# Peptides against a protein of PDB entry 8OXM: the designs that were tried, part 10

Target 1, 371 residues: chain A of PDB entry 8OXM
Amino acid sequence: FKAEFRLAGGVNLPKIIDCVGSDGKERRQLVKGRDDLRQDAVMQQVFQMCNTLLQRNTETRKRKLTICTYKVVPLSQRSGVLEWCTGTVPIGEFLVNNEDGAHKRYRPNDFSAFQCQKKMMEVQKKSFEEKYEVFMDVCQNFQPVFRYFCMEKFLDPAIWFEKRLAYTRSVATSSIVGYILGLGDRHVQNILINEQSAELVHIDLGVAFEQGKILPTPETVPFRLTRDIVDGMGITGVEGVFRRCCEKTMEVMRNSQETLLTIVEVLLYDPLFDWTMNPLKALYLQQRPEDETELHPTLNADDQECKRNLSDIDQSFNKVAERVLMRLQEKLKGVEEGTVLSVGGQVNLLIQQAIDPKNLSRLFPGWKAWV

## One batch from the design tools (peptide; aimed at target 1 H187 T217 F364 K368)

Design b1_p10_2_s4 (made by RFdiffusion4, then SolubleMPNN; from b1_p10_2, 6 letters changed)
Fold by OpenDDE base, seed 3:
Structure b1_p10_2_s4 (fold): chain B 371 residues (1-371), chain A 10 residues (1-10)
Amino acid sequence: as target 1 above (371 residues)
Amino acid sequence: SDILQEMLAS
């Protein structure tokens, strides 16, 4: 280990450490000190399985459809070592950094990221109609700029085109795999982009199996397909390459139904894998800046009465696990809202749900649906 | 787990 460490940024201030392997190669590692890395480790194994299924199929293999994975070594419920994705940046840091963010550089007359967040926080407790109107005003005055990522990083036109294609394929694969697994909390700090490959790396995989829908502000989109995510695909947007890669990924997932169900069933009943949403986790994910002052942990010891009998907890857990498996089976059959859809019909519905400004306007302001 | 390796080997 080198004696020096760097901070990766973010709320938990993870430490980046440089290690020299026995092979003489330098490897960066991320040390997290407050997060349960077991969920990330389990979800990385599921992503590796999905990648194996995608490599077996000739059409997805030819398109190089993969979800990016990283090594996770959990050390405890609150500590572990991640293989740091060297040469990755959070999409939020590139887009909405306060000093050098792409929105400020390319659109200096638009609303600031702070002004957008403030406007959406002011309507957080208001009607869906008022949220929609303010979201549309924010979107009008905060235009997408993520096309400039590939233009800044890849000066050769042929390389630029290949990297934009790699990005579009990565968004498609991770969106469909993430939808099947019910992956939530896809805010702009939980999605990294590789500065060399233009592929996305999804981090903080603690909101899975549609547990984002039971948050105090429920998630209303199947995956992140916001205006900047679409702008990074270039002039074709969600049409052509993105749609075809989603359809081919969904085809492989649906044709692998038995394998996916069996693996998710084993994981849902693993006593070491706590995938359920708890109130403390929900509060942490949707904390308001104003609530930092009043969270004196007056955990008064008298809430001992929520000793729900171990039997009632187990019965409630089993019912939630069964519901998750049933919903996964429906997705893999193409059952949406009680209707059986073709692969093209299902992918089209998911794209429409993900880009709908009515769904985006209902998200928690911290998710930054205007980015 | 070994079960995941067996499922990947099939």
Scores: peptide ipSAE 0.007, ipTM 0.504, DockQ to the pose 0.019
OpenDDE base, seeds 1, 2, 4, 5: peptide ipSAE 0.000, 0.007, 0.007, 0.007; ipTM 0.386, 0.515, 0.507, 0.558

Design b1_p10_3 (made by RFdiffusion4; failed a check: a repeat of another design)
Pose (drawn by RFdiffusion4):
Structure b1_p10_3 (pose): chain A 334 residues (1-279, 317-371), chain P 10 residues (1-10)
Amino acid sequence: FKAEFRLAGGVNLPKIIDCVGSDGKERRQLVKGRDDLRQDAVMQQVFQMCNTLLQRNTETRKRKLTICTYKVVPLSQRSGVLEWCTGTVPIGEFLVNNEDGAHKRYRPNDFSAFQCQKKMMEVQKKSFEEKYEVFMDVCQNFQPVFRYFCMEKFLDPAIWFEKRLAYTRSVATSSIVGYILGLGDRHVQNILINEQSAELVHIDLGVAFEQGKILPTPETVPFRLTRDIVDGMGITGVEGVFRRCCEKTMEVMRNSQETLLTIVEVLLYDPLFDWTMNPFNKVAERVLMRLQEKLKGVEEGTVLSVGGQVNLLIQQAIDPKNLSRLFPGWKAWV
Amino acid sequence: SAVEEERLAA
């Protein structure tokens, strides 16, 4: 074990450690004290199940739809450990870096990230109209730059297109799974982009199962589909590869709702922390019902096709009205 | 909220 450890930041102060194995290769682990990773263990297990189901289905096998997963090992009710992701860079560090940010490098005339943060802080005390107007003004003077990422990393057109296609597929699959699982904490620091495979990886998974509505600032989108992600998917935008991949993933999930419910039914017997405190779990049953409704496409008794559900999700995600009410730290304009 | 404080610290 290495004698030094680093802090990853945050109120809980997670610890980062390095271990040298028998082969001598250093492996980085993240021990997360005062936090419950059992929910993250369930998220990783359902991620692996979805990846296996996508691999089994011939329609998705050809499209090579995969979910990037990292091992999470719970150690106690209030602690655990997880595998650190190597060879990845944060999206916000690439895009909105103060020093060498992509938006500053490409579009110096556009508004800086500090100006946008100041405007968002000044407008949180305003009403809906002023928030919508400021958001539209910010979007008018802040063009997406993320499309140049593979352009700056993959000079060969074949590799560049391969990486772009893998990025688009991974974004579609991750967005579908996150909507199904109700993942809400999807700001720039929770998503890591690989420098080689260009596939997005979700690292935080801190809050899910429709927990953003519980937060003071509700989460009005099911997944992150900001202007930068859409521009980086290509000229075609959400139409094309993203829509088809979302439909295929939704079809696979509708075909495998039995396996998904079997995986998620681990609750109601060993409830995790932050639940059933302050004295057939209530919130566990509620989230199971919500997941079943999402999977069956019933909601309030209404039937919805896979294509219609995908179109509705796209409309909700790209709607500036929903983006205006989001948390300023979520970087909806980014 | 602690999550929102962390988002602002970003």

Design b1_p10_3_s1 (made by RFdiffusion4, then SolubleMPNN; from b1_p10_3, 5 letters changed)
Fold by OpenDDE base, seed 5:
Structure b1_p10_3_s1 (fold): chain B 371 residues (1-371), chain A 10 residues (1-10)
Amino acid sequence: as target 1 above (371 residues)
Amino acid sequence: SDIEQEMLAS
């Protein structure tokens, strides 16, 4: 370990440490304190299995469809080491950094990221109609700029085109795999982009199996396909490469139904994998920036040996696990809203749901659906 | 190239 560390941004102030391995290689490691990295570790294993399925299929292998993974070593229930995604930046840092974000650089006359956040926070407790109207006003005055990421990083036109394609494929693969697994909390700080590959790295995998839908402000989109995410694909947007890569990923997932169900069943009943949403986690995920001062609940995990009848907890848990498995089976059969869809029909529905400004306007303002 | 792979895979 080097004596120097850097702080990564965020509430938990994770430490970036440079480690020399026993192989003499320097590796950056993120040491998260106070977070349970077991969820991230388990989800990385599931992503590796999905990647194995994608590599077995000729069409997805030819397209190099993969979800980016990182090594997670849980050290305790509250600490672990991540292999830091070296050469990645949060998409939020590139887009909406207050000092030199791409929105400020390319759209200096648009609303600031702060003005957008404020407007959406003011309507947070209002009707869906009022949220939609304000969201449309925000979107009109905050135009997408993420196309400039590849243009800034890749000056050669041939490289630029290949990297934009790699980005589009990465969004497609992660969106469909994320939808199948019910991955939530896809805010702009939980999605990193690799500055060399243009591929996305999804971090903070603690909201899975559609547990984002039971948050105080429910998640209303299957994955992040916001205007900047689409803008990064270039002029074709969600059409062509993105749609085809989604369809081919979904085809592999649907054709791997038995394998995916068996894996998820084992994980849902693993006593070491706490995937369930709890009220404290829900409060943490949807905490207001203004309320950050007083509610540091010292997560004294010690005292909640609440003797809730073990039997009632187990029965409630089993019913939730069964519902998750049933919903996963429906997704893998193409059952949406009680109708069996083709792969193309299912992917089209998911794209429409993800880009619908009515769904986006209903998200928690901290998710930044206008970005 | 990744372009040729997409064109050959589409």
Scores: peptide ipSAE 0.022, ipTM 0.698, DockQ to the pose 0.016
OpenDDE base, seeds 1, 2, 3, 4: peptide ipSAE 0.020, 0.020, 0.021, 0.021; ipTM 0.655, 0.689, 0.682, 0.659

Design b1_p10_3_s2 (made by RFdiffusion4, then SolubleMPNN; from b1_p10_3, 5 letters changed)
Fold by OpenDDE base, seed 5:
Structure b1_p10_3_s2 (fold): chain B 371 residues (1-371), chain A 10 residues (1-10)
Amino acid sequence: as target 1 above (371 residues)
Amino acid sequence: SDVLQELLAS
């Protein structure tokens, strides 16, 4: 370990430590304190498995469809070491950094990121109709700019085109795999982009198996396919490469139904893998920036020896696990809203749900659905 | 890791 550390931004002040391995290689490590990295570690194993399935299939292998993974070493229930995603930036940092964000640079006359957030916060407790109207006004005055990421990073036109395709494939693969696993909390800080590969790295994998739908403000989209995410694909948007890569990923997932069900079943019943949403986690994920000052809950996890009858907790857990497995089986059969869809029909429905301004307007304002 | 690889190899 080097004696110097850097603080990464964020509430938990994670430490970036440069380590020399026993192999003599320098590796940057993110040391998170007070976070359970077991969820991230388990989800990385599931992603590695999905990558194995994608590499076995000729059509997905030819397209290089992969979900980016990072090494997680949990040290305790409240600490661990992450492989630092070197050469990555949060998409939110590139897009909506207050000082030098791409929206401010390319669209200086649009609403500021702060104005957009304020407008959506003002309607947070209003009707769906009022949320939709304000969201449409925000979207009209905050136009997408993420196309400029690849243009800034890749000056050669042939490289630029290849990297835009790599980005589009990465969005497609992560969107479909994320949907199958019910991955939530896909805000702009939980999605990193690699500055060399243009591939996405999904971090903070603690909201899985559709547990985002039971948040105080439920998640209403299957994955992040917001206007900037689409703008990064270039002129074709969701059509052509993205749609085809989603379909080919979904084909592999559906054809791997038995394997995926068996593995998710083992994970759901693993007593070391706490995937269930708890009220404190739900409050933390949907806290207002204004409320950050007072509620440092010292999560003394020790005092929840509330003797709720072990039997009632176990029965409630089993019923939630069974519902998750049933819903996963439906997704892998192409059952949406009680109808069996083809791969193309299912992917089309998911794309339409993810881009629908009515669904996007209902998300928690901290998710930044206008970005 | 290994248990998940064994389940995929079976």
Scores: peptide ipSAE 0.007, ipTM 0.519, DockQ to the pose 0.019
OpenDDE base, seeds 1, 2, 3, 4: peptide ipSAE 0.000, 0.005, 0.000, 0.006; ipTM 0.418, 0.430, 0.433, 0.428

Design b1_p10_3_s3 (made by RFdiffusion4, then SolubleMPNN; from b1_p10_3, 5 letters changed)
Fold by OpenDDE base, seed 5:
Structure b1_p10_3_s3 (fold): chain B 371 residues (1-371), chain A 10 residues (1-10)
Amino acid sequence: as target 1 above (371 residues)
Amino acid sequence: SPVLLELLAS
């Protein structure tokens, strides 16, 4: 270990430490304290399995469809080491940084990120109709700019085009894999973009198996496909490359149904894998103040001495696990809203659900659905 | 567990 460390931003002030391995290689490590990295570690292994399935299929292998992974080493229930994703930036940092964000640089006459968030917070407790109207006003006055990421980072036109395709493929793969696994909490700080590859890295995997739907403000979209996410794909948006990559990813997932069900079943019943949403975690996720600067006390999950009878906990847990498995089986069969869909039909429905302003307007304001 | 995922992947 080097004697110097850097602080990464964010509530838990994770330490970036440079380490020399026994192989003489320098490696950056992110040391998180007071956070259970077991869920991230397990989800990274599920992503590696999905990548193995995608590499076995000729059509997905030719398209280089992969979900980006990072190494996680849990040290305890409250500490671990992450591989530091060097050369990545949160999409939120690029888009909506207060001083130099792409929205401010390219759209200086639009609403500020703060004005957008304030407007959506003012209607947070209002009707769905009022939320929709204000969301449409925000969207009209906050136009997408994420196309400029690839334009700023890749000056050569041939490289620019290749990286825009890599981005589009990464969004497609992570969206479909994330949907199958029920990955939630996909706010703009939980999605990193690699400045060299233009691929996405999904972090903070603590909301999985559709547990985002049981938050105080339920998640209403299958994945993040907001206007800036679409703008990064270029002029074709969700059509062409993105749709085809979603379909090919979904084909592989559906054709791997038995493997995916068996893996998820083993994980759901693993007593060391806490995937269930608890009330304190739910409050922590949806009461975060806008300012990343306030040291929220880490609500230690261990203070839930809820002396619920072990029997009632186990029965409730088993019923939740069974519902998750049933819903996963439905997704892998293409069952949506009681109807069996083709891969193209299912992918189309998911795209429509993810881009629907009515669904986006209902999300928690901290998710920043207008970005 | 991580080990169980490797066993199911093999």
Scores: peptide ipSAE 0.008, ipTM 0.492, DockQ to the pose 0.022
OpenDDE base, seeds 1, 2, 3, 4: peptide ipSAE 0.000, 0.000, 0.000, 0.006; ipTM 0.406, 0.420, 0.400, 0.405; seed 4 fails the geometry check

Design b1_p10_3_s4 (made by RFdiffusion4, then SolubleMPNN; from b1_p10_3, 6 letters changed)
Fold by OpenDDE base, seed 5:
Structure b1_p10_3_s4 (fold): chain B 371 residues (1-371), chain A 10 residues (1-10)
Amino acid sequence: as target 1 above (371 residues)
Amino acid sequence: SPILEELLSS
């Protein structure tokens, strides 16, 4: 370990440590403190499994459909080491950095990211109709710019085109696998983009199995397919490459139903894998930036000897796990809203749900659905 | 987990 560390931004002040491996290679590691990295570690293993399924299929292998994974080593319930995603940037940092963000550079006359957030926070407790109207006003005055990521990073037209396709394939694969696993909390800081490959890296995998739907402000989209995410695909948007890659990913997932169900069942009943949403985690995920100062609950783990009958907790847990498995089975059968859909029909419904301004306007303002 | 490796190897 080098004696020097850097702080990564964020509430938990994660430490970036440069480590020399036994192989003599320098590796950057992110040390998170006070976070349970077991969820990230388990979800990375599920992503590796999904990648194995995608590599076995000739059509998905030819398209190089993969989810970018990183190594997680949990050290305790509250600490671990992440492989640092070198050469990646949060999409939020590129798009909405206050000093030099792409929105400010390319659209200087649009609303600032702060103005957009303020407008959506003002209507947070209002009707869905009022949220929709303000969201549409924000979207009209905050136009997408993520097309410029590939244009800035890849000056050669042939490389630019290839990287835009790599990006589109990465969005498609991660969107469909993320939907199947019920991955939530896909805000602009939890999605990194690789500056060399244009592939996405999804981080902070603690909201899975549709637990985002039980947040105080429930998640209303199956994955992040916001205007900037679509703009990064270029002129075709969600049509052509993206749709076909979603369909081919969904086909592999549906054809792997038994394997996926068996693995998720084992994970849901693993006593070391706490996937359930708790009220404190829900408050933390939807906390206002203004309220960050005082509520460091020093959760002393000691005193919750609340003798809630172990039997009632186990029965409630089992019923939630069964519902998750049933919903996963429905997704893998193409059952949406009580109707069996084809792969193309299911993918179309998911795309429409993800791009619907009515669904996007109802998200928590911290998710930044206008980006 | 070791269980996941066993399930993926089957």
Scores: peptide ipSAE 0.008, ipTM 0.522, DockQ to the pose 0.020
OpenDDE base, seeds 1, 2, 3, 4: peptide ipSAE 0.005, 0.007, 0.005, 0.006; ipTM 0.432, 0.484, 0.445, 0.445

Design b1_p10_4 (made by RFdiffusion4)
Pose (drawn by RFdiffusion4):
Structure b1_p10_4 (pose): chain A 334 residues (1-279, 317-371), chain P 10 residues (1-10)
Amino acid sequence: FKAEFRLAGGVNLPKIIDCVGSDGKERRQLVKGRDDLRQDAVMQQVFQMCNTLLQRNTETRKRKLTICTYKVVPLSQRSGVLEWCTGTVPIGEFLVNNEDGAHKRYRPNDFSAFQCQKKMMEVQKKSFEEKYEVFMDVCQNFQPVFRYFCMEKFLDPAIWFEKRLAYTRSVATSSIVGYILGLGDRHVQNILINEQSAELVHIDLGVAFEQGKILPTPETVPFRLTRDIVDGMGITGVEGVFRRCCEKTMEVMRNSQETLLTIVEVLLYDPLFDWTMNPFNKVAERVLMRLQEKLKGVEEGTVLSVGGQVNLLIQQAIDPKNLSRLFPGWKAWV
Amino acid sequence: DEFAKEYYEE
């Protein structure tokens, strides 16, 4: 074990450690004290199940739809450990870096990230109209730059297109799974982009199962489909590869709702922390019902096709009205 | 950046 450890930041102060194995290769682990990783263990297990189901299905096998997973080992009710992701860079560090940010490098005339943060802080005390107007003004003077990422990393057109296609597929699959699982904490620091495979990886998974509505600032989107992601998917935008991949993933999930419910039914017997406190779990049953409704496409008794559900999700995600009410730290304009 | 962390962690 290495004698030194680093802090990853945050109120809980997670610890980062390095271990040297028998082969001598250093492996980085993240021990997360005062936090419950059992929910993250369930998220990783359902991620692996979805990846296996996508691999089994011939329609998705050809499309090579995969979910990037990292091992999470719970150690106690209030602690655990997880595998650190190597060879990845934060999206916000690439895009909105103060020193060498992509938006500053490409579009110096556009508004800086500090100006946008100041405007968002000044407008949180305003009403809906002022928030919508400021958001539209910010979007007018802040063009997406993320489309140049592979252009700056993959000079060969074949490799560039391959990485772009893999990025689009990974974004579609991760967005579908996050909507199904109700993942809300999807700001720039929770998503890591690989420098080689260009596949997005979700690392935080801190809050899910429709927790953003509980937060003071509700999460009005099911997944992150901001202007930067859409521009980086290509000229075609959401239409094309993203829509088809979303439909295929939704079909696979409808075909495997039985396996998904079997995986998620681990609750109601060993409830995790932050639940059933302050004296057939209530919230567990509620989230199971919500997941079942999402999977069956019933909701309030209404039937919805896979294509219609995908179109509705796209419309909700790209709607500026929903983006205006989001948390300013979520970086909806980014 | 820290503002987002404080919001979600609290």

Design b1_p10_4_s1 (made by RFdiffusion4, then SolubleMPNN; from b1_p10_4, 6 letters changed)
Fold by OpenDDE base, seed 2:
Structure b1_p10_4_s1 (fold): chain B 371 residues (1-371), chain A 10 residues (1-10)
Amino acid sequence: as target 1 above (371 residues)
Amino acid sequence: DILAELYIES
């Protein structure tokens, strides 16, 4: 390891370190402290299994449908090392996180990202109707620009088209697999884009198995399919390639039901794998930006293990695990709201749910549903 | 090949 490190920013101050491998190659690594990387490691293993299933099917293999994965090495319950996703940028960094963000560059007369955030925070405790009205005003005055990512990175028209297709396929694959696994917390910092492949890398996999639905502000969308995500697909939007890739991914997942259930069952009952949402984690995920300063992480998680009888904890855990497995089985059967859907019907429902401005307006403002 | 990708997605 090199003696120097850089900070990646954020509350946990992840450290970027360079290491020299036995092959003499320098590799960047992200050392995350005060975070449990076991869930990320487990979810990466599940993604690798999903990739194996997708590679076995001729239709998904032809389309090169894969989820981008990274190496995770948990070191303790509160620390680990991540592979640095070299040549990736957070979609939020490209779009909104800097003064040179694509929204500011291409839409200088639109609302700023800060103005949008502020407007949505002001209505956070208001009715769904008031949230919807403000969200529609924000959306009207904050137009998508993510099409410019591929246009900036890929100047050759043939390469540009290929990369836009790779992007669209990556969004489709990750959206469907993410939905099956109940992946949440898909804010604009938790999705990286590869600057060479245009493929997405999903990071911070700490909200899975629909645990985003039990957050103080419940998640109301199956995956991130916001206006910028759609704009990156180009003129076809969610129709054509995206829809077909979703359907083919869903078909492989549904046809692999027994394998997926068996894997998830083993993971849910692994005593080393805590996937459940806890109150501290829920507060951390939906804290206000203004409150970042005062939440000293000195709430020892250790002291509020109130002696709930081990039996009641275990029974509650088992009931949640059973419910997760039942819901996973329903998804893999195409059961949505008590109705059995075809692959096309299920994918259509999920797309409609993900793009519905009523669902998007109800999300936590930190999720940035207008981006 | 872009044409091959278009054909696969058509």
Scores: peptide ipSAE 0.014, ipTM 0.508, DockQ to the pose 0.016
OpenDDE base, seeds 1, 3, 4, 5: peptide ipSAE 0.000, 0.007, 0.013, 0.012; ipTM 0.359, 0.477, 0.492, 0.450

Design b1_p10_4_s2 (made by RFdiffusion4, then SolubleMPNN; from b1_p10_4, 5 letters changed)
Fold by OpenDDE base, seed 2:
Formats: sequence, C-alpha cells, structure tokens
Structure b1_p10_4_s2 (fold): chain B 371 residues (1-371), chain A 10 residues (1-10)
Amino acid sequence: as target 1 above (371 residues)
Amino acid sequence: DELAELYIES
C-alpha cells in the first residue's frame, strides 16, 4: 500500500488507496469506513451468477449481455475494501457537475441542476398533482444530453456506434437483473459509466429486495430509465435494441426460476446478511444535504431495549423473507398486479412504469428523476 | 434496428 490516500467525496469520506500487487501492478482501492459492505459483496455474487446464466444462453451470450461487477472485500461489519472501478465516472458527475456538467455545456439556457433540485424540493411535501406539474416544468426546461457522452469519448463513427450499443445492452441487462433482485437507490451517483466500454457499473447495493418501497418516500420505478439514460441509447431510445435485450434477459431470468429462488432463499436466511431496511438507514438515504449540519447526535437513544422477544423478531423477519421470495417468484412467473404476462408484456409494463412522469415525479428529489 | 441486428448476428 502507498502511504498516501485521497478522499472520495460523500458523507462517509471513503479513502482511495493505491496498492501495488505481487505482480508489480498498481491497483486503486476504495476503503469505505462506517459502511456495511456485506450487502454489496452478496449482491456482486448474485450478479456473477446472473452473468453465468446469461452466458449459458446463446442469444444473451451473442449480445454480450452482462451486468458489470467489482470486487468487494468486507473487512468488518462497518468497513471494507472495494475494487476501484478504474476508468469509470458517476453518470451524475458527467451530467450535473456544477462546474462543467454536460447539461451546463450543451444546454446553458436550461435550468441549472440546482434550480431543478430546488423546485422539486419545494414540492416534496405537496400533492402528487403539484409534484407532477413541477416535474413536467423541470423536464421541459432541462433537456437530456447523455447522448454526448459517447460522442465525446468515441470520435470514430464505427466505435461510437459499437459503444452506444454496449451502453444500451448494459442498461437493459442491469435494469432487468436489478428489477428481479429489487435493487433500489439508483440515483445518479450510484451508477458509474466506464469511459472505455460505455458499460454501466452499479455501486452501493444497500437497497435490494424492493426495500426501496418502504423508504419514507417510496421508490415508484422498477429501475432507472430516466430521460438522460434513454438519451444515451440514441435515436431509437427504449425501442429496438434496449427492448430486445430486456426481453432476452427476462427470458433467461424466468427460465432460471428455480436457480434464482434457491440462491435468494439461501441469502435471505443467511444470519450474516442483513438486507432489511432499518429506520436509521432509511433516514440516511433520504436525508437532505442541508440537514447534515443540525443532526447533533442528541438522539439520546434511551436504551429502551424494546425486548421484542427474539421470537417476535424472528417471526417478523421470516414473514418479510417469505414475502420477498413470493414476490420474486411472481416476477419470475411474469405475475404483475395479479396478471400473468408474457416476457414482452412484462418488459413493456416495466419500461412504461420506469419512464412514466407520474412515477418519476413521486421519487425523492435526491434521486434526481429529471436527469 | 436492422443495422443493430446485423451487428449482433455478425
């Protein structure tokens, strides 16, 4: 290890360290403190299994459908080492960086990212109708620019086209796999893009198994398919390549039902794997940047040890685990809202839910649904 | 669409 470290931004101040391997290669690593990386590690294992299933199918293998993975080494319940995703950037940094974000560069007359966030924060406690109206105003005055990522990075037209396809395939695969696993908290800082491959890397996997639906502001979309995400696909948008790759991914997932259920069952009942949403985690995920200053830890958690009998905790946990497994089984059968759908019907419903401005307008403003 | 299919089939 080098003696020097850099801080990555964010509340937990993760440390970027350089490590020289036994092969003499320098490898960057991210050291997270005060964070439980066990969930990330488990979800990476599930993604590797999904990739194995996708590689076994001829159609998904030909399309190179994969979810990008990174190495996670948990060191303790509150610390670990992540593989630094070298050559990746958060999509939020590219799109909405305050200094040189793509929205500011390509759309200088649009609302600033700050103005958009402010407008949505002002209506956060308002009706769904008021949220929708303000969201539509924001969207009209904040037009997508993510097409320029591939145009800036890939100057050769043939390479540009190939990379745009790789991006579209990566979005499709990660969206469907993420939906099956109930992956939440897909804000613009939790999705990285590889500057060489144009593939997405999903990070911070701490909201899974639809636990985003029990947040103070519930998640209302199955995955991130916002206007910039779609704009990165180019002129076809969600039609053609994206839709077909979603359908082929969903087909492989549905045909692998027994395998996926067995694996998720083992994980849900693993006593070392806490996937449940707790109130502190829920508050942290939807905390306002402005509220960082005033939370003096004067929550005297009076040690009201609610001696919830171990039996009542176990029974409540088991009921939540059973519900997660039942919902996973429904998804893998194509059961949506009590109706059995074809692969194409299910994928279509998920796309419509993900792009619906009514669903997007209801998200927590920190999720930045207008990006 | 066809060009994208051609690139997946090639």
Scores: peptide ipSAE 0.015, ipTM 0.568, DockQ to the pose 0.016
OpenDDE base, seeds 1, 3, 4, 5: peptide ipSAE 0.015, 0.015, 0.014, 0.015; ipTM 0.549, 0.557, 0.578, 0.533

